Peptides against a protein of PDB entry 6B4J. Designs and how they scored, part 1

No score or structure here was measured in a lab: all are predicted.

Target 1, 315 residues: chain A of PDB entry 6B4J
Amino acid sequence: DITMQWYQQLQDASMQCVLTFEGLTNSKDSQAKKIKMDLQKAATIPVSQISTIAGSKLKEIFDKIHSLLSGKPVQSGGRSVSVTLNPQGLDFVQYKLAEKFVKQGEEEVASHHEAAFPIAVVASGIWELHPRVGDLILAHLHKKCPYSVPFYPTFKEGMALEDYQRMLGYQVKDSKVEQQDNFLKRMSGMIRLYAAIIQLRWPYGNRQEIHPHGLNHGWRWLAQILNMEPLSDVTATLLFDFLEVCGNALMKQYQVQFWKMLILIKEDYFPRIEAITSSGQMGSFIRLKQFLEKCLQHKDIPVPKGFLTSSFWRS
Structure headers, positions and changes below count from the first letter of each chain, unless a header shows other numbers.
Peptide ipSAE is a variant of ipSAE made for these designs: the mean of its two directions, with the distance scale d0 fixed at 1.0 Angstrom where the peptide's residues are scored. Compare it only between designs on the same protein; published cut-offs may not carry over.
A fold fails the geometry check if it doesn't show the stated peptide or something in it is severely misdrawn.

## One batch from the design tools (peptide; aimed at target 1 L226)

Design b1_p8_1 (made by RFdiffusion4)
Pose (drawn by RFdiffusion4):
Structure b1_p8_1 (pose): chain A 315 residues (1-315), chain P 8 residues (1-8)
Amino acid sequence: as target 1 above (315 residues)
Amino acid sequence: HTEIPLEP
């Protein structure tokens, strides 16, 4: 409940932000749409530019967003734009910027697991300078992936199925329901991004402040889901690509206590899945063992493939 | 079954 209460605090807090700018979106004038157009444009593109080429140019995207959020003018396609144009624009850009980070994790990181880090450092950095943006990231991240909270949505009695699948985060339309394959990845990329944000820190600016969403939330996540019964395919998958990304940082921080958590899922939580998963979906549960059978004996969890090296920062 | 503390 401590988590479910905190879960609601962010959700209804985001709905307050959906209404604070109410009128900027629900506007049909010509100029009214031009403004709504230029802001969302110049605020959600720099996030899409986040590449793995170098941290040298990765700073430009960070500064371009810091200037945009802090109110300074920002060069956009054509003429420069700024938030000072409209008082509602700030509380609007922070909304759209937050969704883009989860969205970039939704599409890009689900397919390309390595791009989770160059995106997370910019987000973990913007979270420091502007905490408001972070709560909005925790808002969207949580609804589009309630498994990141982590809380498994229970079945409410007397309700149709299509109603329930939407609560699980499946993308559904009038008649189309998102397949399970093209769904499982959209959740992987989301918590792979979440597993990266909590362990990374923006290097520049020399800040003595602390990580806004510390690595502590990585421990509670593993603990909060390992104490409850696992879902068939979702848990064994998400439980793997979270440890592959953040298992190295947790091993260093919580040295022995983290190892105890691992030799538990090896002999206490693995059986909790072998029966729950049918023979047609053991694919995820198998990767989870192949991941641990090594890590347990090697006494090491490999650094995530795609970690930002020193060469990436200087260069 | 063994339970895991929520905090370290």

Design b1_p8_1_s3 (made by RFdiffusion4, then SolubleMPNN; from b1_p8_1, 3 letters changed)
Fold by OpenDDE base, seed 3:
Structure b1_p8_1_s3 (fold): chain B 315 residues (1-315), chain A 8 residues (1-8)
Amino acid sequence: as target 1 above (315 residues)
Amino acid sequence: MPIIPLEP
């Protein structure tokens, strides 16, 4: 189908990107290794510095990332670093930057849900100026969280169990699979980040232009999820995460059509989730149910905690 | 379950 074709195209593009900068990454030359490390730090450290504290600091981080991607020198680790230091430098930095954004979803947002918004607004703004970074963000996100596509990977003949577990998004280390709670926590972080990206625009850009990957993709994601059979625990968890983060934005954008979708979730989809939910997994379903029923009752979806306001940008 | 349109 068209969604799986899109998924595969992004994965192929990501793979081709890796091949393009292989000369830089596989070089045994001491200078090439130094350049690689400097570029990697320059790409990733600013992203790790993103915080909810001040809009002015967020702008500084954005400007630094944009400068790096624009071929300008930036200060990193006490050194001047530029993508022009190597012919493959730009491709490498774009790849590593995109990877780091997704990693922040996987780690930081997973632990601190409110962190989704400052990370997402930077990612969205960079995507607007550097579309290739956006495609690579999607590629990394889809690889780590297939539920963001969405699709549910299936076991194929001849597949190793560990490979199947990895395809599902589990981490497998030393032949030990990740615990379900940790897995869901990471998936939640990535979905929350994605839900934030599709609704946010960098306030200092040309906001008259169309969002490069906007709320129409949020509608599409929901529609695709609802057109699939639910997966035990996963669907209830991620549907809640998605709706909590971008439900308000979708409500404002699509109004009556979105409310019809929410009613359909309650009436038609909840019974399907409940039918596959064990007693030990009921907590995720209950949380989703309570959230959605409250929204329907109040005819309102709250603005998510951590949403960036005008006061944030003045700080 | 009805098929949900991928676009609104």
Scores: peptide ipSAE 0.392, ipTM 0.927, DockQ to the pose 0.827
OpenDDE base, seeds 1, 2, 4, 5: peptide ipSAE 0.368, 0.364, 0.375, 0.369; ipTM 0.921, 0.920, 0.924, 0.921

Design b1_p8_2 (made by RFdiffusion4)
Pose (drawn by RFdiffusion4):
Structure b1_p8_2 (pose): chain A 315 residues (1-315), chain P 8 residues (1-8)
Amino acid sequence: as target 1 above (315 residues)
Amino acid sequence: SLTAEYHP
């Protein structure tokens, strides 16, 4: 409940932000749409540019967003734009910027697991300088992936199925329901991004402040799920690509206590899945063992493939 | 040298 209460605090807090700018979106004038068009444009593209080429140019995207959020003018396609144009624009750009980080994790990181880190450092940085943006990221991240909370949505009695699948985060339209394959990845990329944000810190600016969403939330996440019965395919998958991304940082921080948590899922939580998962979906549960059978005996969890090296930062 | 690795 401590989590479910905190879960609601962010959600209805985001709905307050959906209404604070109410009128900027619900506007049909010509100029009214041009403004709504230029802001969302100049605020959600720099996030899409986040590449793995170098941290040198990765700073441009960070600065371009810091200037845009802090109110300074920002060069956009054509003429420069700024938030000072409209008082509602700030509380609007922060909304659309937050969704983009999770969205970039939704599409890109799901397919390309290594791009989770160059995106997370910009987000873990922008979270410091502007905490308001972070709560909005925790807002969207949580609804689109309630498994990141982590809370498994229970079945409410007397309700149709298509109503329930939407609560699980499946993308559904009038008649189309998102397949399970093209769904499981959209969740992987989300918590792979979440598993990266909590362990990374923006290096520049020389800040003595602390990580806004510390690595502590990584421990609670593993603990909060491992104490409850696992879902068939979702848990064994998400439990793997979270440890592959953040298992190295947790091993250093919570040295022995983390290893205890691993020799538990090896002999206590693995059986909790072998019966729950049918023979047609053991694919996820198998990768989870192949991941641990090594890590437990190697006494090491490999650093995540795609970690930003020193070469990446200087270069 | 710079790194993004966080140390609590």

Design b1_p8_2_s1 (made by RFdiffusion4, then SolubleMPNN; from b1_p8_2 with S1D H7V)
Fold by OpenDDE base, seed 1:
Structure b1_p8_2_s1 (fold): chain B 315 residues (1-315), chain A 8 residues (1-8)
Amino acid sequence: as target 1 above (315 residues)
Amino acid sequence: DLTAEYVP
């Protein structure tokens, strides 16, 4: 399976990255610990500052992140911070930055869907300039949300239930798995972020270059989902999230082919979803169904709420 | 044809 091979390659790369900067993370040296903390803050704080408020502020954040990744000193916490402060600094920062982007999907986007777009456009722009960050974003995303690959983790012989639950993306604390609604909320945020990334380009970059992880991956994702058995509540929820965020972009890109896919979803996939959906879970399916049927009826998919407009970039 | 590739 090419998809699973891709997944494993990304996970392996991520693990190797962690091993590479282990010296920095495990150091007991006071100076090394200070550098680690400074680098971690420099990598993550700018991402947390991303907002829907002003394009100019977003550009400042982007420039700061790019500068850091480029080996230039940046101001963070009142200090001058550079990845050159430690031989493992760049690897560490790339990893933590990627992790933070995914975390913003998991937390910020989960709670505020419109936040997907400003986060995604920065992530896309950084990915374009720093492909390793992009790979690490995927690695983090895939690990937290296997449905973004997509694949459904399977229970393996000898596996603990909690480990399986974690593989599925659930948080397990004190032997208690998170509630399904919270799980789906987090997964939704990550899928929405991903759906935004694959369609957005940083407007101040070289737009002549191909998107490093563009809409073709959106098509692949949809196709793969359709080739999988639906999961109760999960499939309907995430398919809706994905289509709401990037359906318009996919429509524009693939035109008739995309409409054929939507018809396939309605005619062939909906019955399969419905067959495994309990009465208590019908809400997610109904939402998906209503959305898709409305799109088919109007022969249009709306631009998602929060999509960045020209006015945003002029602010 | 992407549909042929990913969708049977």
Scores: peptide ipSAE 0.025, ipTM 0.700, DockQ to the pose 0.037
OpenDDE base, seeds 2, 3, 4, 5: peptide ipSAE 0.021, 0.018, 0.019, 0.018; ipTM 0.676, 0.665, 0.673, 0.665

Design b1_p8_2_s2 (made by RFdiffusion4, then SolubleMPNN; from b1_p8_2, 3 letters changed)
Fold by OpenDDE base, seed 3:
Structure b1_p8_2_s2 (fold): chain B 315 residues (1-315), chain A 8 residues (1-8)
Amino acid sequence: as target 1 above (315 residues)
Amino acid sequence: DLTSEYVP
């Protein structure tokens, strides 16, 4: 299975990265601890500052992240911070930065869908300049949201229930599993972020270059989803999230082929979703239904709310 | 096949 091989390769690379900077993370030395904390803040705070307010501010954040990854000193917490402060600093920062992007998907985007676009355009731009960050973004995303691969984790003999729940993407704290609505909300945020990343390019980069992880991966994702049995509530929710965010871009890119795909979803796949949808899950089902019907009726997929316009970049 | 893992 090519998809599972890809998944495993990314996870292995991520694990190897963690092992590479283990000296920094496990050090009991006070100076090493200080460096670790400074680097962690320098990597994560700029990402948390991403907002929909102004393009100029977004550029400043991008430049700061890029500078940090390039080995230049940046100001963080009133101190000058550089990845050169430790031999493992760059690997650590790349890992933590990628982790933070995904975290913004599961938290910020989950609560405010429009936030997907400014976060995604920064992530895409950084990925273009720093491919390793992109691979780590995928690794973190796949780990937290296996549906982004996509695959559905299976229960294996001898597995603890909590471990299985975590593999499915649920948070388990104090032997209490996350509520389904919160779970779906987080998964939605991550899928929306992913759908935004694959279609956006940083406007101040070399846009003539091929997107490092572009819409072709979106097409692959859809194809893979359709080749899988639907999962109760999850498939309807995430398929809607994905299409709402990147459906317009896919329509523009693939034209007639995309419409054939959309018809296939409505006519062949949607009944399979319906068959496994309970009365308590009708909300997600109805939302997907209405979206598909509207798009097919109007022969158009709207530009998603929050999509970055030229006016945003002039602000 | 539109459902293939490959981009058409």
Scores: peptide ipSAE 0.024, ipTM 0.685, DockQ to the pose 0.039
OpenDDE base, seeds 1, 2, 4, 5: peptide ipSAE 0.022, 0.023, 0.019, 0.020; ipTM 0.672, 0.675, 0.660, 0.666

Design b1_p8_2_s3 (made by RFdiffusion4, then SolubleMPNN; from b1_p8_2, 3 letters changed)
Fold by OpenDDE base, seed 1:
Structure b1_p8_2_s3 (fold): chain B 315 residues (1-315), chain A 8 residues (1-8)
Amino acid sequence: as target 1 above (315 residues)
Amino acid sequence: ELTSEYVP
């Protein structure tokens, strides 16, 4: 199908990127190793510094990342670092940067949902200026969270169980699969980050241009999810996460169509979720139920906690 | 239907 073809193309591009900078990553030369480490730090540390504290600090981080990707020298670890230090430096930095954004989804956002917004607005802004970073973000995101595509990986004949578990997004360490609660927590973080990216624009860019991966992809995601059989616990969890983060934006964008979609979710799709929900999974189910009922009753989707306001950008 | 437009 078209979706799987697109997914595969993203994965292929990501793999090709890795192959492109393999010389840098596999080099035994001491200088090359040093450059690699410097570039890796320069790409990832600024992302880790993203916080909800002040818009001015966020701008500084954005400018630093953009400068690095533009071939300008940046200060990292007390040294001047540039992607021009190695012919494979730009590809490596783009890959590692994209990877780090997704990692912040599965770690930081997973633990602190409000962190989705400052991370996402930087990612969106960088994506606008550096499309390849955006493609790599999608590649990393969709590989770690196939539900963000969405699709359900299938078990193939001869496949090891652990490999299948990893394809589903589970971490497997020492032949032990990740607990379901931890798995869902990570998936939630990535979905929330994605839902934030598709609605946010960097305020200091050319906002008249079309969002590189905007709300239309959110609409598509919802439509595709609804066309799929629900998965126990997973669907209820991620559908809630997605709607909590970008439901307000979708409501504003699609208006009557959005409400029709929400009614469809409540009346047609939610019973299907209920049918596969066990007693031990009632938490996610109840949370989604309460959210849908509240939104339909009030005829409003609340602005998500942590949404960036004008006051944030003035700080 | 809204969902029929996008099929995986």
Scores: peptide ipSAE 0.024, ipTM 0.668, DockQ to the pose 0.032
OpenDDE base, seeds 2, 3, 4, 5: peptide ipSAE 0.020, 0.022, 0.022, 0.023; ipTM 0.677, 0.656, 0.660, 0.657

Design b1_p8_2_s4 (made by RFdiffusion4, then SolubleMPNN; from b1_p8_2, 3 letters changed)
Fold by OpenDDE base, seed 1:
Structure b1_p8_2_s4 (fold): chain B 315 residues (1-315), chain A 8 residues (1-8)
Amino acid sequence: as target 1 above (315 residues)
Amino acid sequence: DLTSEYTP
């Protein structure tokens, strides 16, 4: 399976990255610990500052992240910080930055769906300039949300139940799995972020180059989902999230082919989802159904709320 | 043909 090979390659690369900077992370030296903390803050704080408020502020954040990744000194916590402060600094920063982007999907986008777009456009722009960050974003995303690949992890012989739950993307604390609503909320945020990334380009980049992970991956994702058995609640929820965020972009890109896919979803896939949906889970399915039927009726998919307009970039 | 990607 090519998809699973791709997944595994990304996970292996991520693991190798962690091993590469292990010296920095495990060092007991006071200076190394200080450098680690400074680099971690420099990598993550700018991402947390991303907001929907002004395009100019977003550009400043982007420039700071790019400068850091380019080996230039940046101001962080009142100090000059550079990845050159440690031989493992760049690998560490790339990993932590990618992790933070995914975390913003998991937390910020989960709570505020419109936040997907400013986060995604920065992530896309950074990915274009720093492809390793993009690979690490995927690795983090896939690990936290296997449905973003997509695949459904299977229980393996000898596996602990908690480990299986974690593989499915659940948080398990004190032998208690998180509630389904919280799980789906986090997964939704990550899927929405991903759906935004694949359609957005940083406006101040070259833009003549091919998107490093563009809408073709959106098509692939949909195709793969349709070729899988639906999961109760999960499939309906995430399919809705995905289509709400990038459906308009996919429609514009693939036109008639995309509409054929939507018809296929309605006619062939909805019955399969409904068949596995309990009465208590019908809300997610109904939401998906209503959305898709409305799109088909109007022959249009709305631009998602929070989509960045020209006026945003002029602010 | 992109449509073949979701055809069983």
Scores: peptide ipSAE 0.028, ipTM 0.713, DockQ to the pose 0.035
OpenDDE base, seeds 2, 3, 4, 5: peptide ipSAE 0.020, 0.023, 0.022, 0.025; ipTM 0.666, 0.696, 0.684, 0.670

Design b1_p8_4 (made by RFdiffusion4)
Pose (drawn by RFdiffusion4):
Structure b1_p8_4 (pose): chain A 315 residues (1-315), chain P 8 residues (1-8)
Amino acid sequence: as target 1 above (315 residues)
Amino acid sequence: SFEEIPFS
């Protein structure tokens, strides 16, 4: 409940932000759309540019967002644009910027697991300088992936199925329901991004402040889901690509206590899946063992493939 | 019976 209460605090806090700018979106004038068009444009593209080439140019995207959020003018396609144009624009750009980070994790990181780090450092950095943006990230991240909270949505009695699948985060339209394959990845990329944000820190600016969403939330996440009964395919998958991304940082921080958590799922939580999962979906549960059978005996969890090296920063 | 993991 402590989590479910905190879960609601962010959700209805985001709905307050959906209404604070109410009128900027619900506007049909020509100028009214031009403004709504230029802001969302110059705020959600720099996030799409976040590449793995170098941290040298990765700073441009960070500065371009810091200037845009802090109110300074920002060069956009054609003429420069700024938030000072409209008082509602700030509380609007923070909304659309937050969704883009999760969205970039939704599409890009799901397919390309390595791009989770160059995106997370810019987000873990912007979260410091502007905490308001972070709560909005925790807002969108949580609804599109309630498994990141983590809380498994229970079945409310007397309700149709298509109503329930939407609560699980499946993308559904009038008649189309998102397949399970093209769904499972959308969740992987989301928590792989979440598993990266909590362990990374923006290097530049020399800040003595602390990580806004510390690695502590990585421990509670593993603990909060390992104490409850696992879902068939979702848990064994998400439980793997979270440890592959953040298992190295947790091993260093919570040295022995983290190992105890691992030799538990080896002999206490694995059986809790072998029966729950049918023979048609053991694919995820198998990768989870192949991941631990090594890590447990190697006494090491490999650093995540795609970690930003020193060469990436200087260069 | 299962063993529980504490919270930080």

Design b1_p8_4_s1 (made by RFdiffusion4, then SolubleMPNN; from b1_p8_4, 4 letters changed)
Fold by OpenDDE base, seed 3:
Structure b1_p8_4_s1 (fold): chain B 315 residues (1-315), chain A 8 residues (1-8)
Amino acid sequence: as target 1 above (315 residues)
Amino acid sequence: SFPKIPLP
């Protein structure tokens, strides 16, 4: 299976990255610990500062992240910080930065859907300049949200239930599994972030170049989802999230071919979703159905709320 | 059987 091979390759690369900076992570030396913390803050704080307020502020954040990844010193916590402070500094920062982007999907986007766009455009721009960060974003995303691949983890013989729950993307703390609503909320945030990344380009880069992980991956994701059996509540929720965020972009890119896909979803896939949907989960399916039927009726998919406009970049 | 959708 090509999809599973791709998944495994990214996970292996991510694991190898962790091994490369293990010396920095496991060091008991006070100076090494200080460097680690400074690098971690320098990588993650700018991402947490991303907001929908002003394009100029977003550019400053982007420039700071890019400078850090380029080996230039940046100010963080009142200190000058550089990846050159440790031989493993760059690998560590790339990993932590990628992790933080996915975490913002999991937390910020989950709570505020509009936040997907400013986070995604920065992530896309950084990915264009630093491909390894992009691969690590995918690795983190796939691990936390296997539905972003997509694939459905299976229970294996001898596996602990908690480990299986974690593989499915649930958080398990103190032997208590996360509530389904919170789980779906986090998965939604990550899918929305992904759907935004694949369609957005940093406006101050070389826009003539091919997107490093563009809308063709959106088509692939949809095709793969539709070629799989639906999962109760999960499929309806995430398919809606995906289409709401990138449906307009896919429509513009693939036109008639995309409309044929939407018709197929309505006619052939909805009955399959409905067949596995309990009465308590019907809300997610209804939301998807209403959205898609409205799009088909109007022969248009709306630009998602929070989409970055020219006025944003002039602010 | 659900029809398989080809990649573009």
Scores: peptide ipSAE 0.025, ipTM 0.696, DockQ to the pose 0.762
OpenDDE base, seeds 1, 2, 4, 5: peptide ipSAE 0.024, 0.024, 0.023, 0.022; ipTM 0.684, 0.682, 0.670, 0.675

Design b1_p8_4_s2 (made by RFdiffusion4, then SolubleMPNN; from b1_p8_4, 5 letters changed)
Fold by OpenDDE base, seed 4:
Parts: C-alpha cells; sequence; structure tokens
Structure b1_p8_4_s2 (fold): chain B 315 residues (1-315), chain A 8 residues (1-8)
C-alpha cells in the first residue's frame, strides 16, 4: 500500500531525527541542558503567540521562526538563542517546531476553529522555506491522527488494548483512555489545521513556486476516505471538518470535478455513514448532512469562518 | 492546466 509506505517513511524520518539529536536530549551536562531548554523555548513560544489579531504580528512571528531555522540568533526569554549553540541544535529545533504546530492543532484549533488559519499560514510558509519541517509536521500529525493519512490502525494479535487505543489516536494516561468527545475534538483540530495548511500560502513568499503540500493532497485525502469504510462518528466528524475548512478552496481549484465528488459523497458515501450512525451520534451526522445539502442546493461552499482576508494582512 | 485528478 503506497499510503502506508508514505506513512512509514515519514515516521522513520521522524525517528531518525530524534536519534540525531539524542546527544542533546540525553546530555547530563548543565550547559547542554540549558541550551536544550533555550532552543525548545525559542522553537515553541513563537508558535504559541500566533493569533488572529494582526497580520503584522504574524509576520514578526514568521520572521523569528525563519531566522531561528536559518542559524541566526533570536531573542527568547531575554536571551540570545541560536541553533549553532549545539551541533544537533537545528535538528532538535525543526522537530520541536513541527511538534508544536501539530500540538496547536490538537489544542488551540480544537477549542477555537478559527485559529487554524493563522497557524496554518505560518506553517505553510515555514514549510516552503524549510521542507524538513514540513515532513516532520506530517510525521507528527500522522502519528497523532492516523485519519489525516488517512488509514485506520488495526488491532494485531498479541497487542495490548492500550497500545491499540494509542495507535487510534487516543490518549491513555494511568490506564484510563480519553473520553470520546475529547478525542474527536483533538482529531477535529488536527484535521482542520491540515485542511488549512494545504490551501494557504504565505503572502510574502515566492508565489511562483508550487505549494509544497497543496490542494492535490486534499483531493487525495478525500479520495482515500471515500475508498474506506466509514467509522462510527469519526468519519462524519472529520469529513465535515475537512470540507468546512477547505471545501471552498477545493471547489475553486477543481470546479466541476469537485462537484462530482460532492455528489458522490451525498449519494454513495453518506448512506454508508448513516448505516453505522447510532442515535447517540446523530449530532455529527446531522451537521454533515446539513452542510452537504446546503452546499449542493446553493451550488456554493462558503468561505470558512476565520479565513484570512486582505484586511488582516494590512493590520 | 488543472491536472484531472481521477475521482475515486
Amino acid sequence: as target 1 above (315 residues)
Amino acid sequence: SMKKIPLP
């Protein structure tokens, strides 16, 4: 399976990255520990500062992240920090930065859907300049949300239930599995972030280049989902999340082909979702239904709430 | 040229 090979390659690259900076992470030296903490803060704090408030602030955050990845010193926590402080500093920062972007999907976007767009545009712009960060974003995303690939992890003989639950994307702490509502909320956030990344370009970059992970991957994702059996509650939730965020962009890009796909979703796939939807899961199902019906009736998909406008970039 | 991506 080509999809599974791609998944595994990204996971292997992520694991190799971790091994590369193991010396920095496992060091008992006080100076190395200090450098590690400074680099971790420098990589993650700017991402946490991303907001919907002003385009100018977003540009400052982008420039800071790019400077750090470019080997330039940046101010973090009142200190000058550079990836050159340790031979493994760049690999560590790339990994932690990518991890933080995905974490903002599962936390910030999960709670505030509109936050997907400013986070995604920074991630996309950084990915364009630093492809390795993009690969690591995918690796982290795929590991936390296999539905972003998409694939459904299977229970293997001899596997512990907790390990299977983790493979499915559940958090398991102290032998307690995450509640379904919290799980779906996190998955939704990550899918929404992904759907935003694939359609957004950093406006101050070289627009002549092809998007490093563009809308063609959105089409691929939809095609793959439609070729899979629906999962109870999960498929209805994430399909809605994806279409709400990137449906307008897909419509503009693929036009008649997109509408054919949307009709296929309504006529062929939606009944399959309905067949596995319990009475307690009607919320996600009804939301998807209403969305599809409205879009097909109006022959339009609305621009998602929180989409960055020209006025945002002038602020 | 929109590369015709095949429908599933």
Scores: peptide ipSAE 0.037, ipTM 0.684, DockQ to the pose 0.123
OpenDDE base, seeds 1, 2, 3, 5: peptide ipSAE 0.034, 0.032, 0.032, 0.031; ipTM 0.712, 0.689, 0.708, 0.689; seeds 2, 3 fail the geometry check

Design b1_p8_4_s3 (made by RFdiffusion4, then SolubleMPNN; from b1_p8_4, 6 letters changed)
Fold by OpenDDE base, seed 4:
Structure b1_p8_4_s3 (fold): chain B 315 residues (1-315), chain A 8 residues (1-8)
Amino acid sequence: as target 1 above (315 residues)
Amino acid sequence: MMKKIPLP
């Protein structure tokens, strides 16, 4: 189908990127190793410094990342670093940067949901200026969280259980699969980050241009989810995460059409989720139910906690 | 402009 074709195309592009810079990553030369490490730090450290503290600091981080991607030298670890230090430097930095954004969804946002917004606005702004980084963000996101596509990987004949678990997004280390709660926490973080990216624009960019991966992809995601059979615990969890983060933005963008979609979720999709929800999984289901009931009753979806206000950008 | 997107 078209969704799987898109998924595969992004994965192929990501794999091709890795092959392009394999000379840098596999080099045994001491200078090449040093360059690799410097470039990796320059790409990833600024992303790890993203916080909810001040808009001015966020701008500095954005400018540093953009400068690096533009071939300008940046200070990292007390050294001047540039992608021009190696012919494969730009490809490597784009890949590692995209990987780090997704990793922040997986870790930081998973633990602190409000962190989605400052990370997402930087990612969106960088994506606008550097489309390849955006494609690589999607590739990393889709690989770690197939539910962001969305699709549910299926077990194939002859497949090892561990490989299937990894395809589902589970971490498997030393033949031990990740606990369900940790898995869902990571998936939630990545979905929340994605939901934030599709609605946010960097305020210092050219806002006249169309969002490179905007709310239309949010609508697509919802439509695809609703056209799929629900997955136990996963669907209720991630649907809530998505709607809590971007429901207000979707409401503002699609108005009556969005409310019709929420009614469809309540009237048609809820029974399907309920039918596959065990007594031990009722928490996620109840949370989604209560959220939708409140939204429909009040005819409003609240602005998510952590949403960046004008006061943030003045700080 | 609000794009009309079909419902699922």
Scores: peptide ipSAE 0.036, ipTM 0.694, DockQ to the pose 0.120
OpenDDE base, seeds 1, 2, 3, 5: peptide ipSAE 0.031, 0.032, 0.035, 0.032; ipTM 0.680, 0.679, 0.705, 0.682; seed 2 fails the geometry check

